# Ledger of designs, part 53: peptides against a protein of PDB entry 4HTP

Target 1, 231 residues: chain A of PDB entry 4HTP
Amino acid sequence: SQTVASHVPFADLCSTLERIQKSKGRAEKIRHFREFLDSWRKFHDALHKNHKDVTDSFYPAMRLILPQLERERMAYGIKETMLAKLYIELLNLPRDGKDALKLLNYRTPTGTHGDAGDFAMIAYFVLKPRCLQKGSLTIQQVNDLLDSIASNNSAKRKDLIKKSLLQLITQSSALEQKWLIRMIIKDLKLGVSQQTIFSVFHNDAAELHNVTTDLEKVCRQLHDPSVGLSD

## One batch from the design tools (peptide; made by RFdiffusion4, then SolubleMPNN)

Design b2_p13_5_s3 (from b2_p13_5, 4 letters changed)
Fold by OpenDDE base, seed 5:
Structure b2_p13_5_s3 (fold): chain B 231 residues (1-231), chain A 13 residues (1-13)
Amino acid sequence: as target 1 above (231 residues)
Amino acid sequence: SNEHLEKLIEELE
């Protein structure tokens, strides 16, 4: 079946997240998220105009926005040190070079940007002058690759994990990779709480999630903002 | 850089 996520570029989500992160006020952060959500719902209505009883929802995006609440896929088994080593290999960085050392020692204050402790930002600046391609992945494709990583981690297939990571990297811009890293590490640093995200999505979302702990159920049952939990 | 990455992918396929 067709899904909204199969049509929405991952770049669109990343640009929204970037705007949210750079916004100073809570109201502005909320506005950017609301605009993305509203566009998603409008596209859903158009895509499924003549279809009955679809199970499609905002879930594919929500699980990337709130990755710490992921329950469907297993652990990735990926940490910052693994990603650092991967990037050093993929970018053919000298091991004793400045950029390799920045990635490996990401917790130590070094450069002019003051991004110590934020691996994704450090990676972004290393990638920016080297990764010039425009991203081509949809949200669905990103989730499929992440599912593959989790599944292969469970199966202890390190070679296939690396393959999926390479596919993500080669098909993503530096900006998209910054956000992808944060999704994998499960820390987006948006400056807005989980409660705020739920409240913007639906008035009953926080309550339903507290009971079910199931993001997909929350997104599916509360897809329409005008239909409440008790309806 | 993209060429290098593509080559690495091919080696894993």
Scores: peptide ipSAE 0.013, ipTM 0.496, DockQ to the pose 0.022
Fold by OpenDDE base, seed 3:
Structure b2_p13_5_s3 (fold): chain B 231 residues (1-231), chain A 13 residues (1-13)
Amino acid sequence: as target 1 above (231 residues)
Amino acid sequence: SNEHLEKLIEELE
Protein backbone atom coordinates (compact mmCIF):
# COMPACT_ATOMS: atom_id res chain seq x y z
CA SER B 1 0.00 0.00 0.00
CA GLN B 2 1.06 3.60 -0.59
CA THR B 3 2.47 5.53 2.35
CA VAL B 4 3.28 9.18 2.97
CA ALA B 5 6.90 8.13 3.56
CA SER B 6 7.09 6.73 0.00
CA HIS B 7 6.41 10.24 -1.36
CA VAL B 8 8.40 12.47 1.02
CA PRO B 9 12.06 13.00 0.07
CA PHE B 10 14.58 12.28 2.81
CA ALA B 11 16.07 15.67 1.93
CA ASP B 12 12.92 17.40 3.23
CA LEU B 13 13.29 15.80 6.65
CA CYS B 14 16.99 16.69 6.74
CA SER B 15 16.27 20.31 5.81
CA THR B 16 13.75 20.50 8.65
CA LEU B 17 16.24 19.00 11.12
CA GLU B 18 18.88 21.49 9.95
CA ARG B 19 16.48 24.40 10.55
CA ILE B 20 15.69 23.08 14.03
CA GLN B 21 19.38 22.72 14.88
CA LYS B 22 20.20 26.25 13.68
CA SER B 23 17.31 27.84 15.57
CA LYS B 24 18.29 29.50 18.84
CA GLY B 25 15.08 29.42 20.85
CA ARG B 26 12.75 26.59 21.87
CA ALA B 27 9.77 28.31 20.26
CA GLU B 28 11.47 28.55 16.86
CA LYS B 29 12.61 24.92 17.04
CA ILE B 30 9.05 23.86 17.82
CA ARG B 31 7.70 25.92 14.91
CA HIS B 32 9.90 24.13 12.38
CA PHE B 33 8.91 20.71 13.68
CA ARG B 34 5.21 21.63 13.78
CA GLU B 35 5.27 22.89 10.20
CA PHE B 36 6.76 19.61 8.96
CA LEU B 37 4.29 17.55 10.99
CA ASP B 38 1.27 19.57 9.85
CA SER B 39 2.30 19.17 6.21
CA TRP B 40 2.72 15.44 6.75
CA ARG B 41 -0.78 15.12 8.23
CA LYS B 42 -2.32 17.12 5.40
CA PHE B 43 -0.57 14.94 2.85
CA HIS B 44 -1.79 11.84 4.69
CA ASP B 45 -5.39 13.04 4.53
CA ALA B 46 -5.10 13.73 0.81
CA LEU B 47 -3.31 10.46 0.01
CA HIS B 48 -5.76 8.32 1.96
CA LYS B 49 -8.94 10.29 1.24
CA ASN B 50 -10.74 7.23 -0.14
CA HIS B 51 -9.36 4.79 2.45
CA LYS B 52 -10.66 5.22 6.00
CA ASP B 53 -8.77 2.42 7.74
CA VAL B 54 -5.03 2.64 7.07
CA THR B 55 -2.04 1.80 9.26
CA ASP B 56 0.06 4.58 7.72
CA SER B 57 1.26 7.21 10.21
CA PHE B 58 4.10 9.58 11.10
CA TYR B 59 6.09 6.57 12.42
CA PRO B 60 8.58 6.38 9.48
CA ALA B 61 9.70 9.95 10.23
CA MET B 62 9.36 9.78 14.03
CA ARG B 63 11.69 6.78 14.32
CA LEU B 64 14.38 8.78 12.49
CA ILE B 65 13.82 11.88 14.65
CA LEU B 66 13.91 9.85 17.89
CA PRO B 67 16.26 6.99 16.92
CA GLN B 68 17.14 6.24 20.56
CA LEU B 69 13.55 4.99 20.99
CA GLU B 70 13.83 2.48 18.12
CA ARG B 71 12.60 -0.97 19.19
CA GLU B 72 11.61 -2.62 15.90
CA ARG B 73 15.13 -2.68 14.41
CA MET B 74 17.95 -4.46 16.12
CA ALA B 75 21.37 -2.82 16.53
CA TYR B 76 23.16 -1.63 13.39
CA GLY B 77 26.59 -2.57 14.72
CA ILE B 78 28.03 0.60 13.15
CA LYS B 79 30.49 2.91 14.90
CA GLU B 80 32.22 6.13 13.85
CA THR B 81 35.49 4.29 13.14
CA MET B 82 33.75 1.95 10.71
CA LEU B 83 32.17 4.89 8.88
CA ALA B 84 35.51 6.71 8.78
CA LYS B 85 37.19 3.74 7.13
CA LEU B 86 34.32 3.35 4.68
CA TYR B 87 34.50 7.01 3.64
CA ILE B 88 38.27 6.85 3.22
CA GLU B 89 37.84 3.87 0.90
CA LEU B 90 34.83 5.22 -1.01
CA LEU B 91 36.27 8.71 -1.54
CA ASN B 92 39.75 7.32 -2.22
CA LEU B 93 41.26 9.59 0.43
CA PRO B 94 44.98 9.24 1.18
CA ARG B 95 45.21 7.58 4.60
CA ASP B 96 47.90 10.00 5.72
CA GLY B 97 46.04 12.96 4.24
CA LYS B 98 44.30 15.77 6.11
CA ASP B 99 40.72 14.61 5.47
CA ALA B 100 41.35 10.96 6.34
CA LEU B 101 43.04 11.99 9.59
CA LYS B 102 40.12 14.29 10.44
CA LEU B 103 37.68 11.39 10.08
CA LEU B 104 39.82 8.93 12.06
CA ASN B 105 40.69 11.44 14.80
CA TYR B 106 37.31 13.18 14.94
CA ARG B 107 37.50 13.49 18.76
CA THR B 108 40.62 15.66 18.61
CA PRO B 109 40.17 19.36 17.77
CA THR B 110 41.86 19.91 14.41
CA GLY B 111 39.66 22.54 12.76
CA THR B 112 38.37 26.09 13.19
CA HIS B 113 34.71 25.08 13.59
CA GLY B 114 35.07 23.49 17.03
CA ASP B 115 33.32 20.30 15.89
CA ALA B 116 35.53 17.98 17.94
CA GLY B 117 33.65 14.87 19.02
CA ASP B 118 30.88 15.30 16.43
CA PHE B 119 31.73 12.83 13.70
CA ALA B 120 28.73 13.83 11.58
CA MET B 121 29.92 17.44 11.33
CA ILE B 122 33.46 16.37 10.48
CA ALA B 123 32.08 14.07 7.80
CA TYR B 124 29.86 16.84 6.42
CA PHE B 125 32.79 19.14 5.69
CA VAL B 126 34.75 16.32 4.05
CA LEU B 127 31.73 15.31 1.94
CA LYS B 128 30.45 18.77 0.95
CA PRO B 129 32.91 19.37 -1.91
CA ARG B 130 32.64 15.73 -3.10
CA CYS B 131 28.92 14.85 -3.04
CA LEU B 132 25.88 15.62 -5.18
CA GLN B 133 23.79 18.65 -4.26
CA LYS B 134 20.54 16.70 -3.96
CA GLY B 135 19.84 13.14 -2.92
CA SER B 136 17.28 10.80 -4.49
CA LEU B 137 16.02 8.77 -1.52
CA THR B 138 12.57 8.90 0.07
CA ILE B 139 12.01 8.42 3.80
CA GLN B 140 10.65 4.94 3.06
CA GLN B 141 13.74 3.98 1.06
CA VAL B 142 16.02 5.18 3.86
CA ASN B 143 14.08 3.08 6.37
CA ASP B 144 14.21 0.05 4.06
CA LEU B 145 17.99 0.34 3.81
CA LEU B 146 18.34 0.79 7.58
CA ASP B 147 16.17 -2.31 8.10
CA SER B 148 18.51 -4.21 5.79
CA ILE B 149 21.56 -3.06 7.75
CA ALA B 150 20.07 -4.14 11.09
CA SER B 151 18.93 -7.50 9.72
CA ASN B 152 22.29 -8.23 8.12
CA ASN B 153 24.13 -7.19 11.29
CA SER B 154 22.11 -9.75 13.23
CA ALA B 155 22.93 -12.34 10.57
CA LYS B 156 26.64 -11.33 10.59
CA ARG B 157 26.58 -10.55 6.85
CA LYS B 158 29.22 -7.81 6.75
CA ASP B 159 29.37 -7.58 2.97
CA LEU B 160 25.64 -6.95 2.71
CA ILE B 161 25.87 -4.27 5.42
CA LYS B 162 28.53 -2.52 3.35
CA LYS B 163 26.35 -2.78 0.24
CA SER B 164 23.39 -1.08 1.94
CA LEU B 165 25.62 1.63 3.42
CA LEU B 166 27.07 2.35 -0.01
CA GLN B 167 23.56 2.71 -1.43
CA LEU B 168 22.69 5.22 1.29
CA ILE B 169 25.91 7.20 0.81
CA THR B 170 25.95 7.33 -3.00
CA GLN B 171 22.31 8.48 -3.18
CA SER B 172 22.57 11.21 -0.52
CA SER B 173 23.88 14.78 -0.36
CA ALA B 174 26.46 15.83 2.22
CA LEU B 175 23.72 17.37 4.37
CA GLU B 176 21.58 14.23 4.16
CA GLN B 177 24.59 12.10 5.14
CA LYS B 178 25.29 14.34 8.14
CA TRP B 179 21.82 13.61 9.49
CA LEU B 180 21.87 9.96 8.43
CA ILE B 181 25.07 9.46 10.45
CA ARG B 182 23.42 11.04 13.48
CA MET B 183 20.39 8.76 13.05
CA ILE B 184 22.61 5.66 12.90
CA ILE B 185 24.69 6.77 15.90
CA LYS B 186 21.40 7.78 17.62
CA ASP B 187 22.40 11.34 18.58
CA LEU B 188 20.72 14.14 16.59
CA LYS B 189 21.78 17.06 18.82
CA LEU B 190 18.67 19.05 17.91
CA GLY B 191 18.67 21.07 21.13
CA VAL B 192 15.07 20.07 21.87
CA SER B 193 14.00 17.34 24.30
CA GLN B 194 12.14 14.13 23.57
CA GLN B 195 9.29 15.39 25.73
CA THR B 196 8.99 18.52 23.61
CA ILE B 197 8.83 16.45 20.41
CA PHE B 198 6.06 14.30 21.90
CA SER B 199 4.14 17.29 23.23
CA VAL B 200 4.11 18.91 19.80
CA PHE B 201 3.05 15.66 18.14
CA HIS B 202 0.14 15.00 20.52
CA ASN B 203 -0.79 16.00 24.07
CA ASP B 204 -1.08 12.34 25.11
CA ALA B 205 2.00 11.05 23.24
CA ALA B 206 4.45 11.09 26.16
CA GLU B 207 2.01 9.23 28.40
CA LEU B 208 1.20 6.56 25.81
CA HIS B 209 4.88 6.04 25.07
CA ASN B 210 5.71 5.70 28.76
CA VAL B 211 3.16 2.90 29.06
CA THR B 212 3.71 1.03 25.78
CA THR B 213 7.30 1.94 24.80
CA ASP B 214 6.00 1.41 21.25
CA LEU B 215 6.68 4.38 19.00
CA GLU B 216 4.61 2.99 16.13
CA LYS B 217 1.55 2.56 18.36
CA VAL B 218 1.99 6.12 19.59
CA CYS B 219 2.08 7.44 16.04
CA ARG B 220 -0.90 5.38 14.83
CA GLN B 221 -3.20 5.81 17.82
CA LEU B 222 -2.49 9.51 18.16
CA HIS B 223 -2.31 10.35 14.45
CA ASP B 224 -5.21 12.80 14.80
CA PRO B 225 -4.27 15.60 17.21
CA SER B 226 -7.96 16.11 18.06
CA VAL B 227 -8.51 12.50 19.20
CA GLY B 228 -7.17 11.72 22.66
CA LEU B 229 -6.52 8.51 24.53
CA SER B 230 -9.63 6.65 25.58
CA ASP B 231 -9.68 5.27 29.16
CA SER A 1 -5.79 14.29 -7.47
CA ASN A 2 -2.17 14.23 -8.61
CA GLU A 3 -2.08 18.02 -8.68
CA HIS A 4 -3.26 18.25 -5.10
CA LEU A 5 -0.64 15.75 -3.93
CA GLU A 6 2.12 17.62 -5.78
CA LYS A 7 1.16 20.83 -4.01
CA LEU A 8 1.30 19.10 -0.64
CA ILE A 9 4.73 17.66 -1.45
CA GLU A 10 5.95 21.17 -2.18
CA GLU A 11 4.68 22.30 1.20
CA LEU A 12 6.82 19.64 2.87
CA GLU A 13 9.92 21.01 1.14
Scores: peptide ipSAE 0.041, ipTM 0.716, DockQ to the pose 0.268
Fold by OpenDDE base, seed 2:
Structure b2_p13_5_s3 (fold): chain B 231 residues (1-231), chain A 13 residues (1-13)
Amino acid sequence: as target 1 above (231 residues)
Amino acid sequence: SNEHLEKLIEELE
């Protein structure tokens, strides 16, 4: 069956996240998230106008926005050091070169950029001159690849993990990879709380999540912002 | 902006 996530480019989500991060005020951050969410819901209504009782929801996006609440996927088993080594290999970076050392020593930056300890930002600057300007992945495809990584990590299939990571990397822009890294590491640094995200999504979202701890159920049951839990 | 998504919505309507 068709899903909204199968039509939405991952780049659109990343652009929204970038706008949220760059916004200084809470109100502006909320506005950017709300605009993405409203567009998603509008697209859902259009896509499913002739189909009742669909299970499709905002869940594919929400689980990437709040990756620390992920309960469906097992652990990725991926840390910054693994990603650093992968990028050095993939980009054929000299091992003793500045860029390789920046990736490996991301916690102790020697540069002028105040990106100390933010691996994703360091990776972004290394990737920007080397990667495609536009990615080709949808949100669904990103989730499928992340599912593959988690499954293969559980099965200790390192070769298949690498294959999925390479597919993610080669089909993503530098900006998309910045956010993908943050999703994998489970720290988006948006400057908005989980409570704020839930509040914008639905008035009852935080409460339902506190009871169920099931992000998919939250997204399905509260898909319509005008219909509450008590309705 | 969500211009790409908005365009997709318009195509479905």
Scores: peptide ipSAE 0.065, ipTM 0.794, DockQ to the pose 0.707
Fold by OpenDDE base, seed 4:
Structure b2_p13_5_s3 (fold): chain B 231 residues (1-231), chain A 13 residues (1-13)
Amino acid sequence: as target 1 above (231 residues)
Amino acid sequence: SNEHLEKLIEELE
C-alpha cells in the first residue's frame, strides 16, 4: 500500500532535524518540527484522499525522531566503535591517519569544533568531502534497512548487517549520515524534550504513550490533531 | 569516495 514515508526523502527529515538543532530558542525548534509535521499531514490527506481506512501515519518519521521509544524494532547491536571501524574500512582511511584516529578517539577533544563525545559530528566532517551531496533514500527505505539490521543482529548475521549499513551509507549524504548515526545510537541532541515533541504532535499524545508505550498506536490514533483521545 | 563505496556494495551482493 502507498505510504507517505515511501514518498518523503530521508533528506527532508534530516534537514528539519538540522534546523531544529541549530535553532537556539524553543519556539523556533517547535516551529521547524510543526512545519514538517503539517507538511506530512497535508501530503497524507492528498495521498489518501479516496481512501478513508488507512493505517498510514506519522509513525515512520516519529520512530526516527524519538528512537529511544522504539519497541517494534529489536536492538541494532551497533556502537560508535563499530561505526568508526566500518567507516575506516569503507572509506579506506589509513588506520594511523588523522581521520581514522578522530573516529576511533571521538571522546577525546580534538580540533576546533568542540565536538568531543559527539561521534556523529566527528563522522560528519570526515564524510563531508567523501560522500554524495544528496542522498536517494526515502524514510520508508531507511526504516526497512534499519529493520534489516535489527533482524540480522538478532540472527547474528554480521555479514548482512554490514550489507545493510553499506546501503545506508552509500546512498546518504554526510548530513544524512550524521542524523542516521544519531538515530542508531538513539541520541539526536535536538535540544527539545520528548514531551515537547508529543505536545506539538497532539495534545493527548503524551498521555496515550504513557498508557500504551506504543508509538505506532499514538501516531495512528492521534493522526488528526482535531480528534481527541476520548473521541 | 562514492565510487569506492559502490564497489564495496557490489562485492557484498
Scores: peptide ipSAE 0.013, ipTM 0.496, DockQ to the pose 0.024

Design b2_p13_5_s4 (from b2_p13_5, 4 letters changed)
Fold by OpenDDE base, seed 5:
Structure b2_p13_5_s4 (fold): chain B 231 residues (1-231), chain A 13 residues (1-13)
Amino acid sequence: as target 1 above (231 residues)
Amino acid sequence: SNSHLEALIKELE
């Protein structure tokens, strides 16, 4: 079946997240998220105009925005050190070179940028001169690849995990990879709380999530902002 | 480079 996520570029989500992160005030951060959400809902209405009984919702995006609340997908088994080694290999970086050492020693300040301890930001600067300017993945494709990684981690198929990671990397810009890393590590550093994200999505979202702990159910039942939990 | 990454993917397929 057709989904909104199969049509929305992953780049659009990443651009929104980048705007949120760069915004100084809470109100501006909320505005950027609301604009993305409203656009998603409008696209949903247009896509499903003739189909009332659809299970499609904001869930594919929400699970990437709030990755710490993921319960459907199992653990990736991926840490910063693994990603560092992978990038060194893939980019053919000299192991004793400056960029390789930056990735491996990401917790130690190496320059003027206050990026110490943020692996995703360090990776971004290494990737920027080496990667595509624009990615080609949809939100659905990103989720499919992440599902593959989690499944293969459970099955202890390390070679297939590497294959899926390579597909993600090859089809993503440096900016998209920065956010993808943060999604995998489950720390987006947006500067807005989970409660704020839920409150913007729907007035009853936080309550329903507290009871069910089911992010998909929250997104499906509260898809329409005008329809309450009691309706 | 992206070209190098693409080559590595092909080797894994």
Scores: peptide ipSAE 0.014, ipTM 0.501, DockQ to the pose 0.023
Fold by OpenDDE base, seed 4:
Structure b2_p13_5_s4 (fold): chain B 231 residues (1-231), chain A 13 residues (1-13)
Amino acid sequence: as target 1 above (231 residues)
Amino acid sequence: SNSHLEALIKELE
């Protein structure tokens, strides 16, 4: 079945997240999220105009925006050190070189940007001059690859995990990889709370999530902002 | 802000 996520570039989500992160103050952050959400809902209505009762929802995006609330997908088993080693290998970085050491020692302040402890930012600066300028993945494709990683982690298939990671990396810009890393590590650093995200999504979203702990149900049942839980 | 998505919406309309 066709989904909104199959049409929305992952780059669009990443650009939105980047705008949210860079925004000063809650109101501006909310605006950027709302604009993305409204566009998504509009696209949904257009895509599914002739199809009632679709299961499609904002869930594919929401689970990437709130990755700490993921319950469907099992653990990736991926840490910063693993990603660092992968990037060193993939980019053929000298092991004793500056960039390799930055990735491995990402917790140590080594630069002027104050990005110590944020592996994704360290990776971004290493990747920016070395990777694609434009990614090609949709949100659905990203989720499919992440599903593969989680499944293969559960199956202890490290080689297949690496394969899926390489596919993600090689088809993503530096900016997209920055956000992908944060999604995998489950820390987006948006500067907005989970409650704020839910409140913008739907007035009843926080309540429904508190009861169900099911992000997909929240997204599906509260897809229409005008239809409440009591309706 | 979501010009690409807006363009896709127009293609569906």
Scores: peptide ipSAE 0.042, ipTM 0.783, DockQ to the pose 0.782
Fold by OpenDDE base, seed 3:
Structure b2_p13_5_s4 (fold): chain B 231 residues (1-231), chain A 13 residues (1-13)
Amino acid sequence: as target 1 above (231 residues)
Amino acid sequence: SNSHLEALIKELE
């Protein structure tokens, strides 16, 4: 069966996240998230207009927005150091060059941008002049590749992990990779709390998540903002 | 804001 996530470009989610991050104040951040969510729900209704008994929900996007709440897929086994080495290899960066050293020493304040400790931002500036301007991946494809990484990490298949990472990297813009890195490391730095995200999604979302700890159940059961837990 | 999704919706209608 078709899903909303199979139609939504990963770039659209990343653009929304970028707007949220750049926005000053809670109200503006909430507005950007709400606009994305409302568009998703509207698309869902159009896509599934003749099929009322679908399991499709906002879950594919929500698990990328709140990656620290992921419980379905196992650990990726990926750290900043691994990504740094992969980028140095893939981009053929000189080992003693400025960009390679920035990636490896990302915790040390070296630049004027104040990006110390944020590997994703450092990677973004290295990638910006070297990567595609537009990515080609859908949200579904990103989740499929992340599932593959987690599964292969469990199976200790490092070669297949690298293969899936290369697919993600080579089909993504610099901006998309910045957000992908943050999703893998599980720190988006949006400037809004988990509680705020849940409250915008549905009034009962935080309560249901506190009881079930199941993000997919939250997204399915509370898909309609007008239907509560008691209904 | 989400002009791409709006375009996709119109294609489904």
Scores: peptide ipSAE 0.040, ipTM 0.778, DockQ to the pose 0.873
Fold by OpenDDE base, seed 1:
Structure b2_p13_5_s4 (fold): chain B 231 residues (1-231), chain A 13 residues (1-13)
Amino acid sequence: as target 1 above (231 residues)
Amino acid sequence: SNSHLEALIKELE
């Protein structure tokens, strides 16, 4: 069946996340998230206008926004060092060159942007002049590829993991890859708490998640912000 | 704003 996630570009989510990250105030961060969520819900209503009782929800986006709460897919088995090596190979970076060393030594302060310890930001600046400006992936496609990575990690198929990673990388802008890395590493650095995200999504979301620990159930049952748990 | 998403919504309306 058609899903909202199959229509929404991953770039749109990344752009929203970028706005949230750049915003200083909590209220502004919330506004950007709310705008994305409202647009998603509006699209859902339009897409499913003639279909009641669909299972489609905000879950495909929510699991990328709150990747630490992921319970459906298994571990990726991907670390920053693996990504660094992959980028060095893919971009044909000299191993002794500044960019390769930045990726490999991402924990060490370089004095350039103050991004020490944030691999995704370091990767962004390396990627920006070297990759496409506009990605082609939808949120659904990103989730499918991430599912593939997790499945292949479980199956110990490193070759297939690399294949899926290459698909993600080659079809994503530098900005999209920055956020993708943060999703994989499970640290978005948005500057808003999990509780804030839940509170904006639905007043009862935090409570339902605390009981069920099921992010999909939270997104599905509380899809309508006007319908509470007691209803 | 999510202008691209908004455009997609309009296509469905």
Scores: peptide ipSAE 0.038, ipTM 0.767, DockQ to the pose 0.767

Design b2_p13_6_s1 (from b2_p13_6, 5 letters changed)
Fold by OpenDDE base, seed 1:
Parts: C-alpha cells; structure tokens; sequence
Structure b2_p13_6_s1 (fold): chain B 231 residues (1-231), chain A 13 residues (1-13)
C-alpha cells in the first residue's frame, strides 16, 4: 500500500525542523510543526480517499522527530567519531586539514560559530560547500536506509552499514545531513519538549504513549485529531 | 511553507 512517507521528500521535513530550531518562541516552533503535520494529514486524506482502514500514519515522520522514542529499530552503533572518519574519507579531506580536525575534535570550541559539541552543525558547515544543493530521498527511503543500518549493526555487517550511510550521505544536502546526523545521534535540539510535540499531534498522545510506549500505535490510533482515545 | 506537499495534494485531487 502507498504511504504518505513515500511521497514526502526528506528535505521537507528537514526544512520544517530547521524552521523550528531557528524559531525563538515556543508558539512559533509549534506553528511550524503544526503546519507540517496539517499538510501531512491533508495529504493522507487525499492519498487514501478511496481506501478505508489504512495502517498509514504520521509514524514515519514522528519516529524521526522523536528518535529517542524509537523501539522498532535497534541501535545503529554509530557515533560521531565514526561519522567524522566517514566524511573525511568520502570528501577526501586532508587528515591534518582544518575541516578534518573540526570533525574529529567537534567537542573543542575551535569553531567561529560556537558549535562546539554539536557534531551535526560542524558537519553542516564542512558539507555545505561540498555536497548537493538538493537531496533526492523521501522520508520512507530514509527510514528504509536507517532500518538497514540497524539491522546490519545487529548482524555485525560493517560493510553494509557503510554502504547504507553512503547512500544517505550522497543523496542528501548539507541541511538534510545535519538533521540526519541528529536523528542518528538522537538529539534534534529543536527547543521543544516531547510533551509539546505530542500535545500538538493529539491531545491524548502523551497519555497513550505513556501507557503503550508504542509510537506507531500512538500515531495510528490518534491520526485524527478530533477522535479521542475514548471514542 | 509546505509548498511541495501542497502541490502533491493538488496532484492527488
């Protein structure tokens, strides 16, 4: 069956996340998330207008927005140091060069932008002049690749992990990679709480998640904002 | 803000 996630570019999610991050106030952050969510729901209704009882939901996006709540996908086994080394290799950065050292020493406040400790931001600035301006991946494809990484990590297939990472990297803009890194590391730095995300999604979302700890179930059962848990 | 999604919706309608 077709899914919304198979049609939505990963870039659209990333641009929304970027807007949320750059927003100073809670209300503005909420607005950006709400606009994305409303668009998603509208697209869902249009896509599935002739189909009842679909299992499709906001879950593919939600699990990327709240990666710390991921329970379906196992650990990636990826750290910043691994990504740093991968980027150095992929971009053919001189090992003793400024950019390579920035990636490897991302915790040291040597950057002009004050991005110490935020590997994703450091990577962004290294990638910006070197990578594609526009990515080609959908949210579904990103999730598929992340599933592959987790599965191969469990199976200790390092070569296949690298392959999937390369696919993600080579098909993504610098901005998309910034957010992808944060999704993998499970720290989006949006400036909004999990509770806020749930509250915007559905009034009963936090409650249902607290009981079930199943993000997919939350997204599926509470897909319609007008239909509550008791309905 | 979600112009791409809006266009996709229009294509489905």
Amino acid sequence: as target 1 above (231 residues)
Amino acid sequence: MNEHLEKLVEELE
Scores: peptide ipSAE 0.058, ipTM 0.791, DockQ to the pose 0.829
Fold by OpenDDE base, seed 5:
Structure b2_p13_6_s1 (fold): chain B 231 residues (1-231), chain A 13 residues (1-13)
Amino acid sequence: as target 1 above (231 residues)
Amino acid sequence: MNEHLEKLVEELE
């Protein structure tokens, strides 16, 4: 079935997240998220204009924005150290070189950007001069690859995990990879709470999630902001 | 980066 996520570039989500992160005030952060959400809903209405009872929703994006609430896919089995080693290999970085050491010792201040402890930011600066300027992945494709990683982690197929990671990396900009890393590690550092995200999405979203713990159900049942939980 | 990555992908296929 046709979905909004199959049409929305992953870059668009990443750009929104970047704007949210850079914004200083809560109100400005909310504005950027609301703009993305409104655009998504408008596209949904247009895409499904002649179709009734579609199951398509904001879920494909929401599960990337709130990755700590993911319950459908299993654990990735990926940590910062694994990603560091992967990037050293993929970028052909000298192991004793400055950039390799930055990735491996991401918790230790290197004095340049003050990004100690934030692996994604350290990776971004290493990737920026080396990666594509524009990625080619849709939100759906990113989720498909992440599903593959989780499934293959469960199956202990390390080769296939690496293959999917390579596909993600080769088709993503440095900025997109920064956010992808944060999604995998499940820490976006947006500076806005889960409650705020839910409140912007729908007035009843937090309540429904508290009862069901099902992010897809929340997104589907509360797709229309004008239709409440009690309706 | 792209050339090196492409080679690595090919090795996995």
Scores: peptide ipSAE 0.016, ipTM 0.509, DockQ to the pose 0.022
Fold by OpenDDE base, seed 3:
Structure b2_p13_6_s1 (fold): chain B 231 residues (1-231), chain A 13 residues (1-13)
Amino acid sequence: as target 1 above (231 residues)
Amino acid sequence: MNEHLEKLVEELE
């Protein structure tokens, strides 16, 4: 079935997340998230105008924005050290070179930007001069590849995990990869709480999530901001 | 994002 996520570029989500991160105040962070959500809902209504009772919802985006609440996918089995080694190999970086050492020793402050301990930011600066300016993946394609990684991790198929990671990396800009890394590691560093994200999505979202712990149910049942849990 | 989704809506419509 046709979904909103199959039409929305992953780059658009990443640009929104970047704006949220750069915003200083809570109100400005909320505005950027609300604008993305409202646009998503508007597109949903247009896409499904002739089809009532679809299961499509904001869930494909929400599970990337709140990756720590993911319950459908099993663990990826991916750590920063694995990603560092993969990037060194893929980019053909000298192992004793400055960029390789930055990736491997990401916890040690080596740069002027104060990005110590944030692997995604260190990776961004290494990738920026080397990667595509614009990615080609949709939100649905990103989720499909992440599903593949989790499934293959459970099956102990390391080569297939690497294949899916390479597909993600080679079809993504440096900015998209920064956010993809944070989604995989499950730490977005947006500067806005989970409670705030839920409150903007729907007034009853936090309550429903506390009871069900099911992010997809929250997104489907509370898709319409005007329809509450008691309705 | 808004401009891109608005264009997609216009194409559906």
Scores: peptide ipSAE 0.061, ipTM 0.802, DockQ to the pose 0.813
Fold by OpenDDE base, seed 4:
Structure b2_p13_6_s1 (fold): chain B 231 residues (1-231), chain A 13 residues (1-13)
Amino acid sequence: as target 1 above (231 residues)
Amino acid sequence: MNEHLEKLVEELE
């Protein structure tokens, strides 16, 4: 069946996340998230105009925005060190070169940007002059590749993990990879709480999540902001 | 990056 996530570019989500991160105030952060959510719901209504009882929801995006709440897919088994080594190999960076050392020693402040400990930001600056200007992946495709990584990690298929990672990287801009890394590491650094995200999504979202711990169920049951838990 | 990446992808396909 058709899903909103199969039509929405991953770049659009990343641009929204970037705007949220750059915003100083809570109100502005909320505005950017709300605009994305409203656009998603509008597209959902248009896409499913002639179809009732669809299971499609905001879940594909929500699980990327709140990756700490992911319960459907297993662990990726990916840490910053693994990604550093992968990028060094993929970009053919000299191992003793400045960029390779930045990636490997991401916790040591070596730069003027104050990005010490934020691997994704360090990676972004290394990738920016080397990567595509625009990615080609949809949110659905990103989730499919992440599912593949988790599945192959459980199966100890390192070669297939690398394959899926390469597909993600080769089809993503530097900005998209920055956010993808943060999704994999499960730390988006948005400056807005989980509670705020839920509150903007639906007034009853936090309550339903506290009871069910099922993010998909939350997104599906509370898809309509005008329909509450008691309805 | 694109040329090197393309080769790596091809090797995995």
Scores: peptide ipSAE 0.016, ipTM 0.513, DockQ to the pose 0.023

